Peptides against a protein of PDB entry 6TME. Designs and how they scored, part 63

Target 1, 324 residues: chain A of PDB entry 6TME
Amino acid sequence: NRLKRAYIALQAWKKAFYSDPFNTAANWVGPDVCSYKGVFCAPALDDPSVLVVAGIDLNHADIAGYLPPELGLLTDVALFHVNSNRFCGVIPKSLSKLTLMYEFDVSNNRFVGPFPTVALSWPSLKFLDIRYNDFEGKLPPEIFDKDLDAIFLNNNRFESTIPETIGKSTASVVTFAHNKFSGCIPKTIGQMKNLNEIVFIGNNLSGCLPNEIGSLNNVTVFDASSNGFVGSLPSTLSGLANVEQMDFSYNKFTGFVTDNICKLPKLSNFTFSYNFFNGEAQSCVPGSSQEKQFDDTSNCLQNRPNQKSAKECLPVVSRPVDCS
Target 2, 324 residues: chain A of PDB entry 6TME as posed
Amino acid sequence: NRLKRAYIALQAWKKAFYSDPFNTAANWVGPDVCSYKGVFCAPALDDPSVLVVAGIDLNHADIFGYLPPELGLLTDVALFHVNSNRFCGVIPKSLSKLTLMYEFDVSNNRFVGPFPTVALSWPSLKFLDIRYNDFEGKLPPEIFDKDLDAIFLNNNRFESTIPETIGKSTASVVTFAHNKFSGCIPKTIGQMKNLNEIVFIGNNLSGCLPNEIGSLNNVTVFDASSNGFVGSLPSTLSGLANVEQMDFSYNKFTGFVTDNICKLPKLSNFTFSYNFFNGEAQSCVPGSSQEKQFDDTSNCLQNRPNQKSAKECLPVVSRPVDCS

## One batch from the design tools (peptide; made by RFdiffusion4, then SolubleMPNN)

Design b1_p12_4_s1 (from b1_p12_4, 5 letters changed)
Fold by OpenDDE base, seed 1:
Structure b1_p12_4_s1 (fold): chain B 324 residues (1-324), chain A 12 residues (1-12)
Amino acid sequence: as target 1 above (324 residues)
Amino acid sequence: AVGAALNEILSS
């Protein structure tokens, strides 16, 4: 019965394919769904004597089509990987029936609409990758209440502010890059105790960086480049004991880049180019270290190459933003 | 370089 439901679902999906360049679904014929290319069966958790469809892997199949509601019949699926296809439309609400969903990867597709809230209905979800799509609108704050290991949201059309609930996230990797997020980074960010990598690149974020960023002791990658951040770098950044890659480039930062930041013990690359910094410690100067790489290009630094003109700098540097 | 960190994350 469970495999029969899977058969119905998979045949409906095959019918929803507009193009299958690699003939991935060519063998999707007959009731033996476990033999289908990209379909993986395993013993059911509730009855080991019964085989069920536990996983889908159609990664890199370049399939054009949509996800039909019949996919909700795949109630035993825990792994759903369909990245690098040309699926369009919305994620079906019927997928709420896939209560065992553990990894959901629909990245590199043509999905549209709001955030797929059906993902919030999966109690055991650990991996969510919806990057490189056309999802739009607000990010639901509940996403960060999920016990996710990774949250990939980059390269979409998300807008509005980053939810304050971000501090509740247990994810080690979170990407917001290349969306239309606006507002400030929530102060609650410092509560992300498991965070290793976070990327804000290429949004419309603004305001001062919260001091609480310095509480991210486990972060190895922090990229806030290509936004509208203002003010000085928080002195609390000296607390980033494990940061290796840090990028604040292409913002509107001002002030002095301190030794305490540039001498971070694990720092390998620190890019703070294309801002309005008016000073830097000697330890921040590119070439000052063999172990660290710095980029101070296009700031308001004296006696450094490739800086902004006085005309460009003066209006900004003379009006520093108070982040206190 | 802009995007380097992102590329590393995306490659993982």
Scores: peptide ipSAE 0.018, ipTM 0.580, DockQ to the pose 0.190
Fold by OpenDDE base, seed 2:
Structure b1_p12_4_s1 (fold): chain B 324 residues (1-324), chain A 12 residues (1-12)
Amino acid sequence: as target 1 above (324 residues)
Amino acid sequence: AVGAALNEILSS
């Protein structure tokens, strides 16, 4: 009976395909759904003698279509990977019935609408990839209450502030890049105990960087480039003992880039170009180290090449933002 | 084989 429900769901989905250039669903004929290309069966958890559809993998199939509500009949699916297709519309709320969902990858599609809140209903979800779509609106705070290993949100149309609940996240990788997020980075960011990589590239974030960033001892990649951040870099950044890649370029930072930041023990690349820094330690100068690469281009530094004009610098440097 | 792999993920 479970496979019969799966048959109904998969046939409904096939009917929802507008284009299947690789004929991926060509063999989606008959009741033997376990033989369908991209459909994977396994023994049910509650009864090993029963075979169920446990996974879908249609990655890179270039299929155009939508996700019909009948997909909610795939109640045993734990792995749903349909990236790099041309699926459009919204994620069906009927997917709430897929209570075993473990990995959900709908990246590189044409999905629209608000954040797919159905993802929040899955109690066992560990991997969420919705990047490279057209999702819009606010990010629900509850996303960070989930015990996720990775959260990929980049290249969408999300707006508003980053929820303060971010500190509750146990994810090792979080991407916010290329959205429309605004406001400050929450101070709670320092509570992210498992964070290795966080990317804020290309948003409308502003304000001062919170001092609590320095508590991210395990972070290896921190990229806050292409935003509207102001003030000086927090002195607490000296606590980033494992940071390898750090990018603060294309912001409105001011002040002095300190020695204790540029001498971080694992630092490989530090880009702070296209800001309004008016000084840097000798250890921050490009070429000062064979092990570290620095970029100080287009700041307000004295005696350095490729800096902003005095006319551009004076209005900003003379009115530094006090983040204290 | 693929079914066994999926079962391992589900049982973990």
Scores: peptide ipSAE 0.010, ipTM 0.628, DockQ to the pose 0.029
Fold by OpenDDE base, seed 3:
Structure b1_p12_4_s1 (fold): chain B 324 residues (1-324), chain A 12 residues (1-12)
Amino acid sequence: as target 1 above (324 residues)
Amino acid sequence: AVGAALNEILSS
């Protein structure tokens, strides 16, 4: 009976394919769904004697189509990987019936609409990858109440502010890059106890960096480049004991880049180019270390190459934003 | 840069 439901779902999905260049679904014929390419069966959790569809993997199949509501019949699916296709439309609300969902990867498709809130209904979800789509609107604050290990949101059309609930996240990796997020980074960011990598690249974020960033002891990658951040770098950044890659380039930062930041023990690459910094410690100078790589290009630094003109610098440097 | 790495991760 469970496999019969799966058959109905998978046949409906096959009918929803507009193009299957690699003939991935060519063998999707007959009731033996466990033999279907990209369909994986396993014993049911509630009855080991029953075989069920537990996983879908159609990664890199270049399939054009949409997700029909009949996919909600795949109630035993825990792994759903369909990245690098040309699926369009919205994520069906009927997927709320997939209560065992553990990993959901729909990245690199043509999905549209608001954040797929159906993902928030899955109690066991650990990995959510919706990057490289056309999802839009606000990010639901509830996403960070989930016990997710990774949250990939980059390369979408999300807008508005980053929710204050970010501090509740237990994710090790979070990507916001290449969206339309605005406002300040929430001060609660420092409460992300498991964070290793966070990327804000290419948004409309602004304001001062919160001092609480310095509390991210486990962070190895922090990229806030290509935004509208202002003010000085927080002195508390000296607390980033494990940061390896740090990028603040292409912002509107001012002030002095200190030794305490440039001498971070695990720092490998620190890019602070294309800002309005008016000074840097000797330890921040490119070439000053064999172990660290720095880029101070296009700032307001004296006696350094490739800096902004006085005409460009003076209006900004003379009126620094006070972040205190 | 992290941005470039994102594309590589996707393709892998």
Scores: peptide ipSAE 0.016, ipTM 0.615, DockQ to the pose 0.191
Fold by OpenDDE base, seed 4:
Structure b1_p12_4_s1 (fold): chain B 324 residues (1-324), chain A 12 residues (1-12)
Amino acid sequence: as target 1 above (324 residues)
Amino acid sequence: AVGAALNEILSS
């Protein structure tokens, strides 16, 4: 009965294909769905004597089409990987029936609409990749209530602020890059206990960096480049004991880049170019270390090459934002 | 430089 439902779902999906350039679904014929290319079966968790469709892998198939509601009949699927296709439309709400969903990867497609809230209904979800789509609107705060290992949101059309609930996330990797997020980074960011990599590149984020970033002692990659951040770098950044890659370039930062940041023990690359910094410690100067790479280009530094003109610097440097 | 490298990784 479960395989019969799977057959109905998969045949409906095949019908929803507009183009299958690699003829991936050519063998999607007949009741033996476990033999379908990209379909993987396993014994059911509730009855090992019953074979069920447990996984879908259609990665890199370049298939054009949409996800029909009949996919909700694949109730035993735990792994759903369909990246690098040309699927369009929305994620069906009927997928709420896939209560075993563990990994959901629909990245690099043509999906549109709001955040697929159906993903929030999956109690066991650990991996969510929706990057490189056209999802829009607000990010639901509840996404960070889930016990996810990784959250990939980059290269979409998400707007509004980053939810305060981010501090509840147990994810090691979170990407916000290349969206339209605005507002400040929430102070609750410091509560992300398992965070290793976080990327904010290319948004409309603004305000001062929260001091609580310094509490992210497990972070190895922190990239906040290409935003509208202002003020000085928090002194608490000295707490980033494991940071290796740090990028604050292309913002509106001011003030002095201190020794306690540039001398971070694991720091290998620190880019703070294209800001309005008016001073830096000797340890921050490019070439000062063989182990560390720095870029101080296009700031308001004295006695350094490739800096902004006084005309560009004075209006900003003379009116520093107080982050206290 | 870091941002560019990360973008490359994210695009793969």
Scores: peptide ipSAE 0.015, ipTM 0.557, DockQ to the pose 0.204

Design b1_p12_4_s2 (from b1_p12_4, 4 letters changed)
Fold by OpenDDE base, seed 2:
Structure b1_p12_4_s2 (fold): chain B 324 residues (1-324), chain A 12 residues (1-12)
Amino acid sequence: as target 1 above (324 residues)
Amino acid sequence: SVGAALNEILSS
């Protein structure tokens, strides 16, 4: 029966624990798996008279170990939350059998290897959190074909370009921060209809920002700081009617920061420090507004404090990148 | 119950 399979899986997992500091699995004894700490049962969808293991919650258990293949026997699991542990190794491909997977959170662990492609096999997946691990390699373009509400990829070792399929995403929150992504932001980004927050912090992204960013009418947070972006800020950024937090700091941007950007109606914080901007509108000057915070530190601005030297500015400002 | 909540999520 289903609970017998669950028992086999959970006992195999207990054997795969190297350390259980809080004795979380101490009561994982006997056939009554529904009484196990962190194991939650519910009536099966196909037969309400049958109880099945529907959820796992081992968040913050500090367990060291790995995920054994026998976890594939947990075929009724829809919620899998094991964040803030010390699980290592790879995500087992046997988890493809968990066809009801709805929320998958393995964040803040010690997982390694390529992107866990098994996550792409789950047809009903809505939440994916794999941040704060050691996943590496390319991001599969198919991730954005999934009907996900949130995609958390930050603090990993992902490389290569951001897939152009990003425009297909229906996610409200997407994080790329603190990886090794390179290349340009795809122009298809403007097709993201439900996007509220997107974070690119601390990658190796480069090139000009696409004009299509200005089509993100619902975005409240846009952070592209700590990359290698060049050229001027797109004039189309004036279309970001709901942006509250905007950060372009620590890049290689040039040109003039326009009034149309700094006067965005919902803008609360706009950081464009540590670039090579050679001018700004009066509305962009720090202290010009009580409602908005600006930071123009370490640019090539005239008559502003804490700017780069002429020696640092001239080589870059004299050779502006044309993004047209 | 936790089980009921999980079932609601799965049934939605």
Scores: peptide ipSAE 0.009, ipTM 0.628, DockQ to the pose 0.029
Fold by OpenDDE base, seed 1:
Structure b1_p12_4_s2 (fold): chain B 324 residues (1-324), chain A 12 residues (1-12)
Amino acid sequence: as target 1 above (324 residues)
Amino acid sequence: SVGAALNEILSS
């Protein structure tokens, strides 16, 4: 019965293919779904004597089509990997029936619509990758209530503010890059205890960086480049004991880049170019260290190459934003 | 840099 349902689902999906350049579904014929290319069976958790479809892997198949509602019949699927295809439309609500969903990767497709809230219905979800799509609208705050290891949201059309619930996230990697997020980074960010990598690149984020960023002791990558952040870098950034890659470039930061930041013990690359910094410690100067790489290009620094003109700097530097 | 890395992952 379970494999019969899977057969119905997979045949419906095959019919929903507009193009299959690599003939991935060529062998999707007959009731033996476990032999289908990209379909993986395993013993059912509730009955080891029964085989069920436990995983789908159609990564890099360049398939054009959509996800039909019949996919909801794949109730035993825990792994769903269909990245790097040309699937369009929305994620079917019927996928709520896939209660064993553990890893969901629909990245690099042509999905549209709001955030796929069906992902929130999966109690055991650990990996969510929806990057490189056309998802739009607000990010539901509940996403960060999920016990996810990774949250990939980059390269979509998400807008509005980053939810304050971000501090509840247990994810080690979170990407917001290349969306339309606006507002400030929530102060609750410092509560992300398991965070290793966070990327805010290329949004409409603004305001001052919260001091609480300095509480991210485990972060190795922090990229806030290409936004509208203002003010000085928080002094609490000296607390980033494990940061290796840090990028604040292409913002509107002002003030002095301190030794305490540039001498971070694990810091390998620190880019703070294309801002309005008016001073830097000697330890921040590119070439000052063999172990660290710095970029101070296009700031308001004195006696440094490739800086902004006085005309560009003066209006901004003379009116520093008070983040206190 | 991170953005470029993300792009490479999907291009593979």
Scores: peptide ipSAE 0.015, ipTM 0.602, DockQ to the pose 0.198
Fold by OpenDDE base, seed 3:
Structure b1_p12_4_s2 (fold): chain B 324 residues (1-324), chain A 12 residues (1-12)
Amino acid sequence: as target 1 above (324 residues)
Amino acid sequence: SVGAALNEILSS
């Protein structure tokens, strides 16, 4: 029966624990898997008279170990939350058998290897959190073909370019932060119809910001800090009617920061420090508004404190990148 | 910053 399969899977997993500081699996004894700590049972979708393991929650258990292939026997699991542990190795391909997977959170672990493509096989997946691991390689473009509500990829070792398929994403939150992504932000970004928050912090992204960013009408958080972006800020950013937090700091931007950007109606924080901007509108000056906070530190602005020297500015400002 | 917030989310 299904619970017997679950028992086999869970006992195999217990054997795969190297350390269980909180004795989370201490009660993982006997056939009554529904009594196991962190294991949740529910009536099966195909037969309400049958009880199945529908969820796993081992969040914050500090468990060291790995995910054995026997976890593929947990075919009724829809919720898998094991964040803030010390699980290592790779995500087993056998998890492809978990066709009901709805939420998958393996964040803050020690997983390695390429992107866990098994996640792409789950037809009903809505939440994917793999942040704070050691996943590496390129991001599969197919991830953005999924109907995900949130995509958390930050703090990994992903490299290469951001797929152009990003425009197909229906996610409200997407994080790329603290990886090794390179190249330009795809112009298709403007097609992300449900986007509220997007974070690019601390990558190797470069080139000009695409004008299409201005089409992100629902975005409240846009952070592109700590990259290698060049050129001027797109004038189309005036279209970000709902942006509250915007950060372009620690890049190589040039040009003039305009009123149309600094006067965005919902803007509360705008950081454009540590660039090579050579001018700003009065509305962009820190302290000019009680409702908005600005940081213009370490640019090439005249008559502002804490700016770069002329020696640092001149080579960059005199040769601006044309983004047209 | 958003980065700091991300760390807090994992610790909570």
Scores: peptide ipSAE 0.009, ipTM 0.589, DockQ to the pose 0.195
Fold by OpenDDE base, seed 4:
Structure b1_p12_4_s2 (fold): chain B 324 residues (1-324), chain A 12 residues (1-12)
Amino acid sequence: as target 1 above (324 residues)
Amino acid sequence: SVGAALNEILSS
């Protein structure tokens, strides 16, 4: 009996709650699991006459606890949304039994340990949100082999390099922000054919931006701010025909910001502040357009306000990194 | 930041 298994799982989970400030699980009593708050039942895919637990939504419940292994008994769950809680520990490996998993959102919790590799076992997974946790270690390359629509990894403790497999991703949205990623952005990034939004904010990424970024013709948001990138902006960025929001601030970029970038047709906001750019086209000057917003603050630009001192600029500008 | 705004939109 699938509902009996669900009952066992849900009761084990209730027992794993340390705090339930909104009494979310107060009605988690008795065998009628479909009446449980945050539990959603639907006809089974293999037998429409059978009712199964198909979804969990405990978003914003502020529940403290952990995920017990008995959750693996929820084999019919396709939607698992438990964001904005205080769940701790690791994601149970037993969740590999949830083969129908479609959306997995454990964001804004206190999960720890390595990347939850159990997520890689779900063949139908389309949405993965593990942001705002304490996941650590390397990102498995296989994550980008998944046919995901969105990958949210931001605000964790992931380290090491971004896998080369990123180019295989079919995701429209990918966030790496506020981790400890290092190294270069892989050249394979240009192969992300469905990419609309990518965020690298606040990592330890370095090196030159790959020219292949210019192949991301569908990208609307590109944020690489607060890293250690060097060199000039790739001329191929002129290929970003749909970019609306672009941020390269708080890096170590040098060189000239060109018209070809600042005149991108859909560009709304372009922030390149807090770098070491030593020149910009007139089209890049803040206030030059009513349709576009630019920020050139704290660079090495001549005749512009709020720039770095010559003392700060000279050592860097005189030794430009050649990315060619 | 753009990233923060994105997170807010997607978290709602």
Scores: peptide ipSAE 0.015, ipTM 0.595, DockQ to the pose 0.186

